# Designs tried in a protein design run: peptides against a protein of PDB entry 6KZJ. Part 24

Target 1, 71 residues: chain A of PDB entry 6KZJ
Amino acid sequence: SPDLLSEVSEMKQDLIKMTAILTTDVSDKAGSIKVKELVKAAEEEPGEPFEIVERVKEDLEKVNEILRSGT

## One batch from the design tools (peptide; aimed at target 1 L5 A41 P46 V56)

Design b2_p30_2 (made by RFdiffusion4)
Pose (drawn by RFdiffusion4):
Structure b2_p30_2 (pose): chain A 69 residues (1-26, 29-71), chain P 30 residues (1-30)
Amino acid sequence: SPDLLSEVSEMKQDLIKMTAILTTDVKAGSIKVKELVKAAEEEPGEPFEIVERVKEDLEKVNEILRSGT
Amino acid sequence: TEEEREEALKIVREVYKKVLALEKKLSEML
């Protein structure tokens, strides 16, 4: 559905913002368009499996930011 | 610390690539 895509688009923007905060990359050469396209093509599994992995990774980042380790 | 910041950034960029693949698969299904 379009609502699912819009939520994912918002997540993508959130991750760009997080990248800008965390990076020391001083045209943002650390972000490679070819790597992004390849990853979009090659990430395995259906959406549910991808979402589970995204959730696990976000929980890990949250723990780092909240606990400091 | 610098180490935890670099680890958070690595994970965030990896999540970003997974989100692009998720968006592509959902768009194909739609």

Design b2_p30_2_s1 (made by RFdiffusion4, then SolubleMPNN; from b2_p30_2, 14 letters changed)
Fold by OpenDDE base, seed 5:
Structure b2_p30_2_s1 (fold): chain B 71 residues (1-71), chain A 30 residues (1-30)
Amino acid sequence: as target 1 above (71 residues)
Amino acid sequence: SEEERKRALELVMKILKRLLALEKKLEELA
């Protein structure tokens, strides 16, 4: 749906901003990766939308844990 | 620490890739 697509688009932008915040050294591989390269890699992501959402939730939880606790 | 920051960064990039995949799959269903 348009609403869900809009939500995903917003999340993408937020993640890009987080990448900029977390990147402090030019040697960081992740910080140097262009979005277009991720687009290509995304074509190989397996699973239905609901499965991808669950993986996203899991990793968001991990990120939150690191940033909240510093561990 | 730097290690923790890098772990977070790696996860963020992984999530971003998955969101791009999700976006494409949703568009195919629309």
Scores: peptide ipSAE 0.599, ipTM 0.904, DockQ to the pose 0.861
OpenDDE base, seeds 1, 2, 3, 4: peptide ipSAE 0.599, 0.598, 0.599, 0.598; ipTM 0.904, 0.905, 0.905, 0.904

Design b2_p30_2_s2 (made by RFdiffusion4, then SolubleMPNN; from b2_p30_2, 14 letters changed)
Fold by OpenDDE base, seed 5:
Structure b2_p30_2_s2 (fold): chain B 71 residues (1-71), chain A 30 residues (1-30)
Amino acid sequence: as target 1 above (71 residues)
Amino acid sequence: SAAEREKALELVKKIYKRLLALEKKLKEEA
C-alpha cells in the first residue's frame, strides 16, 4: 500500500541516521550506506512482503537489545 | 562495547537491504 511504502521510505532515512551514529569509520564514507551494493543484494531477498517484514522486526529487536544493554 | 556497536551497525545495514527488497515487492503489487 502507499502508506506502507511511505513508512518504509521513512525507515530507510532513519537507518541512514543510525548508521552515522553507530559507525566508528573515519573515512569520507563514514555514516553512509553503499546503496548501490545493497540494491543488488536486495534483489536476492526471498519471500513475500509479510515475511520480509517479520525478518526486519527480528533484526530491529536485536538492535534494540544491543542499544538497551549498552546504555 | 565497540564490538556490539559494530554488530548493531551490520544489523542496520541488513535491515536497510531488506527494506529495499520490500519496496520492490510492494511496488510490484501496486
Scores: peptide ipSAE 0.652, ipTM 0.916, DockQ to the pose 0.789
OpenDDE base, seeds 1, 2, 3, 4: peptide ipSAE 0.651, 0.651, 0.651, 0.651; ipTM 0.915, 0.914, 0.915, 0.915; seeds 2, 3 fail the geometry check

Design b2_p30_2_s3 (made by RFdiffusion4, then SolubleMPNN; from b2_p30_2, 13 letters changed; failed a check: too like the target's own chain)
Amino acid sequence: SEEERKKALELVKEILKRLLALEKKLKELE

Design b2_p30_2_s4 (made by RFdiffusion4, then SolubleMPNN; from b2_p30_2, 13 letters changed)
Fold by OpenDDE base, seed 5:
Structure b2_p30_2_s4 (fold): chain B 71 residues (1-71), chain A 30 residues (1-30)
Amino acid sequence: as target 1 above (71 residues)
Amino acid sequence: SAEAREEALKLVMEILKRVEALKKKLEELA
């Protein structure tokens, strides 16, 4: 779907901007939400593209939770 | 906190990898 491709393209750009905003000194400390849970094999993520997008949106909410609550 | 921002950054970076892969797959299907 061209509309889906456009949405994904925008998501990519937004994520790049987020990395710039969040960039700080490197640390080995982990937060309250395990990164490992979201480390999915990018090239092998199962499901249709639209399903993957919904999962990404769900995972982004976890990012928002961390930023909002500090946990 | 700085720790929270660091965790958020790590998550965003992993999500970015997934989104990049998805975009490539969509382009292949186009």
Scores: peptide ipSAE 0.513, ipTM 0.890, DockQ to the pose 0.461
OpenDDE base, seeds 1, 2, 3, 4: peptide ipSAE 0.512, 0.511, 0.494, 0.490; ipTM 0.889, 0.890, 0.890, 0.889; seed 2 fails the geometry check

Design b2_p30_3 (made by RFdiffusion4)
Pose (drawn by RFdiffusion4):
Structure b2_p30_3 (pose): chain A 69 residues (1-26, 29-71), chain P 30 residues (1-30)
Amino acid sequence: SPDLLSEVSEMKQDLIKMTAILTTDVKAGSIKVKELVKAAEEEPGEPFEIVERVKEDLEKVNEILRSGT
Amino acid sequence: ALEEALEIVKEVYKKVLALEKKLQEMYEEE
């Protein structure tokens, strides 16, 4: 559905913002278009399996930011 | 810890692009 895509687009923007905060990359050469396209093509599994991995990774980032370790 | 958070955020970003691509394909099929 378009609502699912819009939520994912908002997540993508949130991650760009997080990258800008966390990076020391002083045209943002650390972000490679070819790597992004390849990853979009090659990430395995259906959307539900990808979402589970994204959730796990976000929980891990949250723990780092909240607890400091 | 922040460097590790950044690596994870970049990795999550790539997973989100793949998720967006798969959801778009399913939406076009429907």

Design b2_p30_3_s2 (made by RFdiffusion4, then SolubleMPNN; from b2_p30_3, 16 letters changed)
Fold by OpenDDE base, seed 5:
Structure b2_p30_3_s2 (fold): chain B 71 residues (1-71), chain A 30 residues (1-30)
Amino acid sequence: as target 1 above (71 residues)
Amino acid sequence: SKEEALKLVLEILKRVEALKKKLEELAKKS
């Protein structure tokens, strides 16, 4: 579905923005990160699309918890 | 920690790119 691909592409762009913000915040430990290279070099993720989405949701919840709690 | 959050975001980004590739492949097969 072209609509689904568009949504995934938008999600990707939002994550790029998040990495930029977080890299600046933890720059003393993060070093240089080439996000474009990371994305292009991404290996095939095992599982069907639904399973991958569930993993994404789980990790996004962890990110939100960290940012909310400050820990 | 915020460092852990960054690592998670990078991992999510990797999975999202993989998801995009899977969807594109499925579109070719349909």
Scores: peptide ipSAE 0.536, ipTM 0.889, DockQ to the pose 0.694
OpenDDE base, seeds 1, 2, 3, 4: peptide ipSAE 0.529, 0.528, 0.525, 0.526; ipTM 0.886, 0.884, 0.884, 0.884; seeds 1, 3 fail the geometry check

Design b2_p30_3_s4 (made by RFdiffusion4, then SolubleMPNN; from b2_p30_3, 16 letters changed)
Fold by OpenDDE base, seed 5:
Structure b2_p30_3_s4 (fold): chain B 71 residues (1-71), chain A 30 residues (1-30)
Amino acid sequence: as target 1 above (71 residues)
Amino acid sequence: SKEEALKLVMEILKRVEALKKKLEELAKKA
């Protein structure tokens, strides 16, 4: 579905923006985007699309909890 | 912590890329 692919691409871009926001130090490499690493992750991530979506949903909830609680 | 949040976002980003690739592959087979 072209619409679904567009939505996923938009989510990807939003997540990249979040890495910049969450980077705490100019020397912090944790927020650096490595295209090659993303490609490797795509090839190795187990499960069908639905299962990946559920994992994404779970971790987004964890992010929300951290930002809300300050922990 | 904010550091943990950043790590989670990076992991989510990897999975989103995986999702994109799997959807593209399914589109080829359909």
Scores: peptide ipSAE 0.552, ipTM 0.899, DockQ to the pose 0.866
OpenDDE base, seeds 1, 2, 3, 4: peptide ipSAE 0.549, 0.548, 0.549, 0.550; ipTM 0.899, 0.898, 0.898, 0.898

Design b2_p30_4 (made by RFdiffusion4)
Pose (drawn by RFdiffusion4):
Structure b2_p30_4 (pose): chain A 69 residues (1-26, 29-71), chain P 30 residues (1-30)
Amino acid sequence: SPDLLSEVSEMKQDLIKMTAILTTDVKAGSIKVKELVKAAEEEPGEPFEIVERVKEDLEKVNEILRSGT
Amino acid sequence: LSEEEREEALELVLKVYKQVLALEKKLEEE
């Protein structure tokens, strides 16, 4: 559904913002369009499986930021 | 955060970003 896509688009923008905060990359040469396109093509599994992995990784980032380790 | 903890958080954020792009593509196909 379009609502699912819009939520995912918002997540993508949140991740860009997080990248800008965390990076020391001084045209943002650390972000490669070809790597992004390849990853979009090659990430395995259906959406549910991808979402589970995204959730696990976000929980890990949250633990780093909240606890400091 | 230490420099190590910052780099680890960033790597995870970039990985999730690439996974979100694949999720968008798969949802569009469905």

Design b2_p30_4_s1 (made by RFdiffusion4, then SolubleMPNN; from b2_p30_4, 13 letters changed)
Fold by OpenDDE base, seed 4:
Structure b2_p30_4_s1 (fold): chain B 71 residues (1-71), chain A 30 residues (1-30)
Amino acid sequence: as target 1 above (71 residues)
Amino acid sequence: LTPEQREEALKLVMKILQRLEALEKKLKEL
């Protein structure tokens, strides 16, 4: 639905902002991340929308845990 | 955040972004 697409687009924008925050440090760790590997992994995963949403939820929880425990 | 925590969080965020790109494409095809 168009509402769901709009919501996904908004989530992307928020995550892009998080990416900018997480890369503010000039540490070599951020520069060593293999983006191609992450893209390949996402494309090779089962592709039904519900399955993708579940994986997104799982990883968002992991991000939240890191942010909460690290501050 | 420690450097390791920041790196892990960044990897997760990037992976989520790629999944959302795939999701958008699939939703548009339905």
Scores: peptide ipSAE 0.625, ipTM 0.923, DockQ to the pose 0.594
OpenDDE base, seeds 1, 2, 3, 5: peptide ipSAE 0.622, 0.621, 0.619, 0.625; ipTM 0.923, 0.923, 0.923, 0.924

Design b2_p30_4_s2 (made by RFdiffusion4, then SolubleMPNN; from b2_p30_4, 10 letters changed; failed a check: too like the target's own chain)
Amino acid sequence: LSEEQRKEALELVMEILKRLLALEKKLKEL

Design b2_p30_4_s3 (made by RFdiffusion4, then SolubleMPNN; from b2_p30_4, 11 letters changed; failed a check: too like the target's own chain)
Amino acid sequence: LSEEQRKEALELVMEILKRLEALEKKLKEL

Design b2_p30_4_s4 (made by RFdiffusion4, then SolubleMPNN; from b2_p30_4, 8 letters changed; failed a check: too like the target's own chain)
Amino acid sequence: LSEEQREEALELVMEILKRLLALEKKLKEE

Design b2_p30_5_s1 (made by RFdiffusion4, then SolubleMPNN; its pose is not in this set)
Fold by OpenDDE base, seed 4:
Structure b2_p30_5_s1 (fold): chain B 71 residues (1-71), chain A 30 residues (1-30)
Amino acid sequence: as target 1 above (71 residues)
Amino acid sequence: DELKEKLGEVLYLLKKVLKLAEEKAKEKKE
């Protein structure tokens, strides 16, 4: 299902962002220039980690619904 | 397939995030 793959991919991206925010190692994603930017943005916005977690929860629910409906 | 691979990556990242969050919480309390 293309919708399922899309939701899973989005959730993966959010989890990568959370990993970058929570890790003290700025080289966690060695090949990405976006890691430093993501960490800085999250430090300046205390609500960002919470917002990402809420999106992940929402995506998990969407994945469950897609699997249930068979779309 | 692609779905299986992505789901595996998500599961790995979930566990990693949970561990990091717990460690950060402990560091903040110390």
Scores: peptide ipSAE 0.154, ipTM 0.694, DockQ to the pose 0.139
OpenDDE base, seeds 1, 2, 3, 5: peptide ipSAE 0.141, 0.135, 0.120, 0.138; ipTM 0.674, 0.657, 0.632, 0.671; seed 2 fails the geometry check

Design b2_p30_5_s2 (made by RFdiffusion4, then SolubleMPNN; its pose is not in this set)
Fold by OpenDDE base, seed 5:
Structure b2_p30_5_s2 (fold): chain B 71 residues (1-71), chain A 30 residues (1-30)
Amino acid sequence: as target 1 above (71 residues)
Amino acid sequence: DELKKKLGEVLYLLKKVLELAEEKAKELKE
């Protein structure tokens, strides 16, 4: 399913962002994203970590719905 | 299969995020 593939890809990207926020190693790499830049952005915008978690939850729900419906 | 590959990557990231969250929780409790 192209919808499932697209949603899984979106979830992966959101999880990479969460990994960057939670890591204590600012020199670590997460794909092509600079971890230090994401950490800095999260510090400047206190709501960002929460928003990312909510996006991941939404992604998981969408994946679940696709799997249950078979579409 | 591309879907299987991406699912594997997502599962790995979920595990990593949970691990990091657990580490942060331990730091707050210490």
Scores: peptide ipSAE 0.099, ipTM 0.606, DockQ to the pose 0.139
OpenDDE base, seeds 1, 2, 3, 4: peptide ipSAE 0.078, 0.081, 0.072, 0.084; ipTM 0.564, 0.580, 0.555, 0.572

Design b2_p30_5_s3 (made by RFdiffusion4, then SolubleMPNN; its pose is not in this set)
Fold by OpenDDE base, seed 1:
Structure b2_p30_5_s3 (fold): chain B 71 residues (1-71), chain A 30 residues (1-30)
Amino acid sequence: as target 1 above (71 residues)
Amino acid sequence: DELKKKLGEVLYLLKKNLKLAEELAKEKKE
């Protein structure tokens, strides 16, 4: 479906944006280690839609944890 | 603060992507 392809393309572009945000010189604060892990996760092949959902959920959890840590 | 700001942007993008992924999952299973 053309709509599905467009959505996949949008998601890919968003991943690129996220990578750019995270790889920009964030002051080497304690959150840098977790940020590196997020970048690595984003570079993995998404797989089928269900696997994409699971990976995104995992990444959300990681981001929330970093935010809660106060770093 | 800068890290929190960036992570906020990432969080927004992730939430958007999650919504898209769920929509894709629904449509692909049809």
Scores: peptide ipSAE 0.322, ipTM 0.824, DockQ to the pose 0.031
OpenDDE base, seeds 2, 3, 4, 5: peptide ipSAE 0.280, 0.325, 0.318, 0.321; ipTM 0.814, 0.824, 0.823, 0.821; seed 3 fails the geometry check

Design b2_p30_5_s4 (made by RFdiffusion4, then SolubleMPNN; its pose is not in this set)
Fold by OpenDDE base, seed 5:
Parts: C-alpha cells; structure tokens; sequence
Structure b2_p30_5_s4 (fold): chain B 71 residues (1-71), chain A 30 residues (1-30)
C-alpha cells in the first residue's frame, strides 16, 4: 500500500529526528560535547525519558499491527 | 519489499531511541 508506505516513511523520518535529539542530549549530559541550544531548539522537544519510552511503545504497537495484518 | 525495508529501519530506530532514553534517564540521576 502506497499510503501505508508513506505513513511508515514519515514515522521513520520522525524517529531519525528523535535519534538526533536524544544523541545530542546524552552527549551533553555526559559532558563529551556541547551543542548549540539554538540548534536543538529548532527541533521539537522529545520530552522526558519516560514520555519517550511511551511513544516508543505506541510506535511498536503500530508496527506490530502492520506486520501481523500483512497490509 | 519497500514496506518491509522501511519497517526494519523503523524497528532499529525504535530500539536505538529506547536505549538512548534509558541512558538519558540514568544520566539525569547524577
């Protein structure tokens, strides 16, 4: 399904953005690098770690439904 | 299968983001 592929591709792009933000946050908290706050502010705040975990669970359920349905 | 390919990448990213979130949670305890 082209619509489903488009939706999954959009999900992937959102996750890539989250990965970049989280990588930066981890690096900053670890004190290994310092990234400009202005650059981070350009992206939507992912939320607290617990909130991120909940979003991951929601996306996993969505992916599972796609896999099980075979659509 | 493009859909399966994309789903594989999504699953990888979800796992990676979970690991990063857990690491961030641990760092916030310091």
Amino acid sequence: as target 1 above (71 residues)
Amino acid sequence: DKLKEELGEVLYLLKKNLELAEELAELKKK
Scores: peptide ipSAE 0.484, ipTM 0.906, DockQ to the pose 0.160
OpenDDE base, seeds 1, 2, 3, 4: peptide ipSAE 0.483, 0.479, 0.476, 0.479; ipTM 0.906, 0.904, 0.904, 0.906

Design b2_p30_6 (made by RFdiffusion4)
Pose (drawn by RFdiffusion4):
Structure b2_p30_6 (pose): chain A 69 residues (1-26, 29-71), chain P 30 residues (1-30)
Amino acid sequence: SPDLLSEVSEMKQDLIKMTAILTTDVKAGSIKVKELVKAAEEEPGEPFEIVERVKEDLEKVNEILRSGT
Amino acid sequence: EEEKEELRKLLGEVHFLLKKNLKLAEEAAE
């Protein structure tokens, strides 16, 4: 549904903002369009499986930021 | 089916960017 796509678009923007905060990349050469396109093509599994992996990774980042380790 | 394929590709991009941010967060924790 369009609501699912809009939530994912907002998540993508949130991740760009996080990248800008965390990066020391001094045209943002560390972000490669070809790598992004390849990853969009090759990431395995259906949306549910991908969402599970995204959730696990976000929980890990949250632990780093909240606990400091 | 088209919306599902678009969702899958967008989630691939989201996961790819998140992996880069996780590496940066780990480096910041050191």

Design b2_p30_6_s1 (made by RFdiffusion4, then SolubleMPNN; from b2_p30_6, 15 letters changed)
Fold by OpenDDE base, seed 1:
Structure b2_p30_6_s1 (fold): chain B 71 residues (1-71), chain A 30 residues (1-30)
Amino acid sequence: as target 1 above (71 residues)
Amino acid sequence: SSDVELLKEELGEVLYLLKKVLELAKELAK
């Protein structure tokens, strides 16, 4: 299902962002301009980590529904 | 199928990332 793959891809990107936010190793951010920008944007938005978690929860439910229904 | 294989691969990565995030969160909670 293209919708399923889309949902999973979205979750993956959110989790990558969360990993970058939560990591204390600044070297993990080196070499990735996109990640640095994402982290900077998230740090400037206090609600962003919470919002990411909520999206992941929502996406997991959608994935579950798709898998159960087969659609 | 190719779609199933791709899905399995992506879900594997999601599960890995979930574990990583949880471990990082645990460290921050200390």
Scores: peptide ipSAE 0.160, ipTM 0.714, DockQ to the pose 0.142
OpenDDE base, seeds 2, 3, 4, 5: peptide ipSAE 0.129, 0.135, 0.156, 0.157; ipTM 0.665, 0.670, 0.706, 0.711

Design b2_p30_6_s2 (made by RFdiffusion4, then SolubleMPNN; from b2_p30_6, 11 letters changed)
Fold by OpenDDE base, seed 5:
Structure b2_p30_6_s2 (fold): chain B 71 residues (1-71), chain A 30 residues (1-30)
Amino acid sequence: as target 1 above (71 residues)
Amino acid sequence: SEDRDLLKKELGEVRYLLKKNLELAEEAAK
Protein backbone atom coordinates (compact mmCIF):
# COMPACT_ATOMS: atom_id res chain seq x y z
CA SER B 1 0.00 0.00 0.00
CA PRO B 2 1.32 3.40 -0.92
CA ASP B 3 -0.32 4.82 2.19
CA LEU B 4 1.48 2.35 4.42
CA LEU B 5 4.76 2.99 2.62
CA SER B 6 4.31 6.71 3.17
CA GLU B 7 3.57 6.18 6.83
CA VAL B 8 6.65 4.01 7.33
CA SER B 9 8.78 6.50 5.43
CA GLU B 10 7.54 9.27 7.68
CA MET B 11 8.41 7.20 10.73
CA LYS B 12 11.89 6.66 9.34
CA GLN B 13 12.39 10.39 8.95
CA ASP B 14 11.26 10.97 12.52
CA LEU B 15 13.74 8.38 13.73
CA ILE B 16 16.53 10.02 11.76
CA LYS B 17 15.70 13.26 13.54
CA MET B 18 15.84 11.48 16.88
CA THR B 19 19.21 10.00 15.99
CA ALA B 20 20.51 13.48 15.29
CA ILE B 21 19.29 14.62 18.69
CA LEU B 22 20.70 11.65 20.59
CA THR B 23 24.01 11.19 18.82
CA THR B 24 27.25 12.42 20.30
CA ASP B 25 29.16 11.64 17.13
CA VAL B 26 29.63 14.89 15.27
CA SER B 27 32.05 13.57 12.68
CA ASP B 28 29.36 13.41 10.01
CA LYS B 29 25.88 14.69 9.41
CA ALA B 30 23.75 12.76 11.87
CA GLY B 31 27.09 11.06 12.41
CA SER B 32 25.89 7.97 14.22
CA ILE B 33 23.94 6.75 11.22
CA LYS B 34 26.05 4.34 9.23
CA VAL B 35 24.55 4.17 5.78
CA LYS B 36 26.25 0.90 4.96
CA GLU B 37 24.95 -0.73 8.12
CA LEU B 38 21.49 0.68 7.60
CA VAL B 39 21.32 -0.73 4.10
CA LYS B 40 22.65 -4.08 5.24
CA ALA B 41 20.14 -4.27 8.06
CA ALA B 42 17.31 -3.67 5.65
CA GLU B 43 18.56 -6.34 3.27
CA GLU B 44 18.91 -8.90 6.03
CA GLU B 45 15.50 -8.37 7.60
CA PRO B 46 13.65 -11.66 7.23
CA GLY B 47 9.98 -12.35 6.91
CA GLU B 48 6.89 -10.76 5.50
CA PRO B 49 6.10 -7.08 6.08
CA PHE B 50 3.52 -7.90 8.74
CA GLU B 51 6.13 -9.87 10.68
CA ILE B 52 8.61 -7.02 10.43
CA VAL B 53 5.93 -4.62 11.65
CA GLU B 54 5.46 -6.78 14.72
CA ARG B 55 9.19 -6.57 15.41
CA VAL B 56 8.98 -2.81 14.99
CA LYS B 57 6.28 -2.76 17.64
CA GLU B 58 8.52 -4.76 19.95
CA ASP B 59 11.34 -2.29 19.37
CA LEU B 60 9.02 0.62 20.12
CA GLU B 61 8.15 -0.96 23.44
CA LYS B 62 11.83 -1.03 24.32
CA VAL B 63 12.10 2.64 23.45
CA ASN B 64 9.06 3.38 25.57
CA GLU B 65 10.64 1.59 28.50
CA ILE B 66 13.67 3.85 28.35
CA LEU B 67 11.46 6.92 28.06
CA ARG B 68 9.34 5.86 31.03
CA SER B 69 12.18 4.93 33.34
CA GLY B 70 14.85 7.29 32.14
CA THR B 71 17.29 4.44 32.38
CA SER A 1 6.19 -6.18 -6.18
CA GLU A 2 8.14 -2.96 -6.15
CA ASP A 3 5.98 -1.52 -3.39
CA ARG A 4 6.51 -4.60 -1.26
CA ASP A 5 10.26 -4.43 -1.76
CA LEU A 6 10.31 -0.76 -0.85
CA LEU A 7 8.18 -1.40 2.20
CA LYS A 8 10.46 -4.17 3.43
CA LYS A 9 13.48 -1.96 2.85
CA GLU A 10 11.96 0.91 4.79
CA LEU A 11 10.87 -1.36 7.61
CA GLY A 12 14.36 -2.79 7.89
CA GLU A 13 15.80 0.69 8.06
CA VAL A 14 13.25 1.63 10.71
CA ARG A 15 14.33 -1.31 12.83
CA TYR A 16 17.97 -0.34 12.46
CA LEU A 17 17.20 3.20 13.53
CA LEU A 18 15.13 2.08 16.49
CA LYS A 19 17.96 -0.11 17.70
CA LYS A 20 20.46 2.68 17.20
CA ASN A 21 18.30 5.20 19.03
CA LEU A 22 17.81 2.77 21.89
CA GLU A 23 21.55 2.36 22.21
CA LEU A 24 22.07 6.11 22.14
CA ALA A 25 19.35 6.69 24.71
CA GLU A 26 20.84 4.08 27.02
CA GLU A 27 24.24 5.67 26.66
CA ALA A 28 22.84 9.09 27.46
CA ALA A 29 21.05 7.71 30.51
CA LYS A 30 24.06 6.06 32.12
Scores: peptide ipSAE 0.616, ipTM 0.908, DockQ to the pose 0.796
OpenDDE base, seeds 1, 2, 3, 4: peptide ipSAE 0.615, 0.615, 0.614, 0.615; ipTM 0.908, 0.908, 0.908, 0.907

Design b2_p30_6_s3 (made by RFdiffusion4, then SolubleMPNN; from b2_p30_6, 13 letters changed)
Fold by OpenDDE base, seed 3:
Structure b2_p30_6_s3 (fold): chain B 71 residues (1-71), chain A 30 residues (1-30)
Amino acid sequence: as target 1 above (71 residues)
Amino acid sequence: SSMVDLLKEELGEVLYLLKKNLELAEEAAK
């Protein structure tokens, strides 16, 4: 499903963002000034990695339900 | 390049990123 692929792509982007937050060198992941600014803002919010993880977990559960049911 | 094959590839990349982020979190905890 195109919608399912879009959801998985969004999860992937969340995890790429988390990688940039957790790495000691964010410059390697920031290809643009805008991306770098977003990463810095997320690093200044201690709860951001936890919020990303919870969102990814919820999205994965939804994906699993769709795949199991065939809906 | 079926839709299922593409989905499997994307999910594989998600799994890889989860593992890498766990490793980074462990390093940050030191």
Scores: peptide ipSAE 0.258, ipTM 0.782, DockQ to the pose 0.142
OpenDDE base, seeds 1, 2, 4, 5: peptide ipSAE 0.205, 0.224, 0.238, 0.255; ipTM 0.731, 0.746, 0.766, 0.778

Design b2_p30_6_s4 (made by RFdiffusion4, then SolubleMPNN; from b2_p30_6, 15 letters changed)
Fold by OpenDDE base, seed 1:
Structure b2_p30_6_s4 (fold): chain B 71 residues (1-71), chain A 30 residues (1-30)
Amino acid sequence: as target 1 above (71 residues)
Amino acid sequence: SSDLDLLKEKLGEVLYLLKKVLELAEELAK
């Protein structure tokens, strides 16, 4: 479907942009309020974000297997 | 911080998987 293809392509591009942002060196912005806020948030609840990410990762692995194998 | 770096690493892994899922979905949509 061309409509589905265009939507998927747009989402892929957005994920690429997000990846680029996350891979940037945040040390250059060590004095930034945004970095301080992210550090503070990570320190307040260090476990939960990692647990959520691991659960999402597991789900995505399952979805990936379904799409790849057709089963 | 090391915790922030670890989170970024894990998010990178998730984003990689998402890209692969989207790639497969794109292929199936053709």
Scores: peptide ipSAE 0.113, ipTM 0.625, DockQ to the pose 0.086
OpenDDE base, seeds 2, 3, 4, 5: peptide ipSAE 0.111, 0.109, 0.056, 0.108; ipTM 0.624, 0.622, 0.531, 0.621

Design b2_p30_7 (made by RFdiffusion4)
Pose (drawn by RFdiffusion4):
Structure b2_p30_7 (pose): chain A 69 residues (1-26, 29-71), chain P 30 residues (1-30)
Amino acid sequence: SPDLLSEVSEMKQDLIKMTAILTTDVKAGSIKVKELVKAAEEEPGEPFEIVERVKEDLEKVNEILRSGT
Amino acid sequence: EEELLTELREDLAEVKWLLDKNIEILEEKE
């Protein structure tokens, strides 16, 4: 549904903002368009499996930022 | 419905790639 796509678009923008905060990359050469396109093509599994992996990774980032380790 | 599912799967793959890069940045900082 379009609502699912809009939530994912918002998540992508949140991750760009996080990248800008965390990065020391001094045209943002650390972000490669070809790598992004390849990853969009090659990431395995259906949306539910991808979402589970995204959730796990976000929980890990949250632990780092909240606890400091 | 199949086109929306394919778009959702690709958007999630892009989100996963960006998150992986943020995790690498955090590991380098540690």

Design b2_p30_7_s1 (made by RFdiffusion4, then SolubleMPNN; from b2_p30_7, 16 letters changed)
Fold by OpenDDE base, seed 1:
Structure b2_p30_7_s1 (fold): chain B 71 residues (1-71), chain A 30 residues (1-30)
Amino acid sequence: as target 1 above (71 residues)
Amino acid sequence: SSEALELLKKELGVVRYLLKKNIEILNRKL
């Protein structure tokens, strides 16, 4: 679905913004997001989209837990 | 299409990478 692809692309952009917010020092910003690692992640993620979405949900829950607990 | 599906899979892979990266940063800074 083109709508789903757009939603995932927007999520990607939001996560890039979050990375920029979380990285406050120059060293973190310079080496935070590497193109070669993005390419590798895109190529090596196993499974069909619905399976990957389940893993995305798991990751979001981890973020939620960290933010809720503060640790 | 199959091409759109592959693009979606790749984009989801990038999303997972970014989530893992943000989790890593949060764990270091909190």
Scores: peptide ipSAE 0.695, ipTM 0.928, DockQ to the pose 0.841
OpenDDE base, seeds 2, 3, 4, 5: peptide ipSAE 0.694, 0.694, 0.694, 0.695; ipTM 0.928, 0.928, 0.928, 0.928

Design b2_p30_7_s3 (made by RFdiffusion4, then SolubleMPNN; from b2_p30_7, 13 letters changed)
Fold by OpenDDE base, seed 2:
Structure b2_p30_7_s3 (fold): chain B 71 residues (1-71), chain A 30 residues (1-30)
Amino acid sequence: as target 1 above (71 residues)
Amino acid sequence: SEEELKLLKEKLGEVLYLLKKNIEILNEQL
């Protein structure tokens, strides 16, 4: 469905925007996330969007654990 | 496929929720 594709694209764009806000201050440091590279990677192979989302989810789960536990 | 897009949408929703929650927690802690 065109509507489904548009909705997924919008959600992806929102994620990118929010990520950019959170990572702007650390973007100049070594090992920082490069938003441009993430966008390109998501368009390289058919399976890459799923792999990227799963990695991001795992990272955010780890961050969530740290924030909730303080450790 | 439509099934793949539905799965991607579901996973993106989970990620966006986690991101929102993390931001909320950070705002509460600061």
Scores: peptide ipSAE 0.390, ipTM 0.882, DockQ to the pose 0.104
OpenDDE base, seeds 1, 3, 4, 5: peptide ipSAE 0.385, 0.384, 0.388, 0.384; ipTM 0.878, 0.879, 0.881, 0.877

Design b2_p30_7_s4 (made by RFdiffusion4, then SolubleMPNN; from b2_p30_7, 14 letters changed)
Fold by OpenDDE base, seed 5:
Structure b2_p30_7_s4 (fold): chain B 71 residues (1-71), chain A 30 residues (1-30)
Amino acid sequence: as target 1 above (71 residues)
Amino acid sequence: SSEALKLLKEELGEVRYLLKKNIEILNEQL
């Protein structure tokens, strides 16, 4: 689905912006994001897209919990 | 298509990486 791909790509860009906000590391163009690590993560993520989406949901819940608790 | 699914999986993998990175940063700072 081109719409879904576009939506996920937009989410990726938003997360890059969040990383830039959260870190003062400017060694990389995307803050502390290493391009090689990002590429490796993309290639090595196991499972079908729908399974990865569920893991994304879990990660978002973790972020929410951290921000809610402040710790 | 299979090609579209491959691209989607790659993008989702990058999203996971970024989320994990952001979680690490938050855990270090809070």
Scores: peptide ipSAE 0.664, ipTM 0.924, DockQ to the pose 0.848
OpenDDE base, seeds 1, 2, 3, 4: peptide ipSAE 0.662, 0.662, 0.662, 0.663; ipTM 0.923, 0.923, 0.923, 0.923

Design b2_p30_8_s4 (made by RFdiffusion4, then SolubleMPNN; its pose is not in this set)
Fold by OpenDDE base, seed 1:
Structure b2_p30_8_s4 (fold): chain B 71 residues (1-71), chain A 30 residues (1-30)
Amino acid sequence: as target 1 above (71 residues)
Amino acid sequence: SPREEALKLTLEILKRVEALKKKLEEELKK
């Protein structure tokens, strides 16, 4: 789907922007959280493309929660 | 730190999104 490709392309660009912001200053003194639980095999992720997008959005919300709350 | 972990997670999600984008592009290429 061209529309889905456009959405995914935009997500990629947003993620690149996020990484740029996060790399500027990581002086946060709060405790760490698990990364492994959200690490998935990109090339083997199951489901239709739209389903994968929804899972990615859920995981992004978890990242946002970490950034907002520090946990 | 939470910020460092957020960065790591973001990078992993980026890999997933890149893979998905590639798949979609290949599908449209016929």
Scores: peptide ipSAE 0.522, ipTM 0.895, DockQ to the pose 0.416
OpenDDE base, seeds 2, 3, 4, 5: peptide ipSAE 0.518, 0.518, 0.520, 0.516; ipTM 0.896, 0.897, 0.896, 0.894; seed 5 fails the geometry check

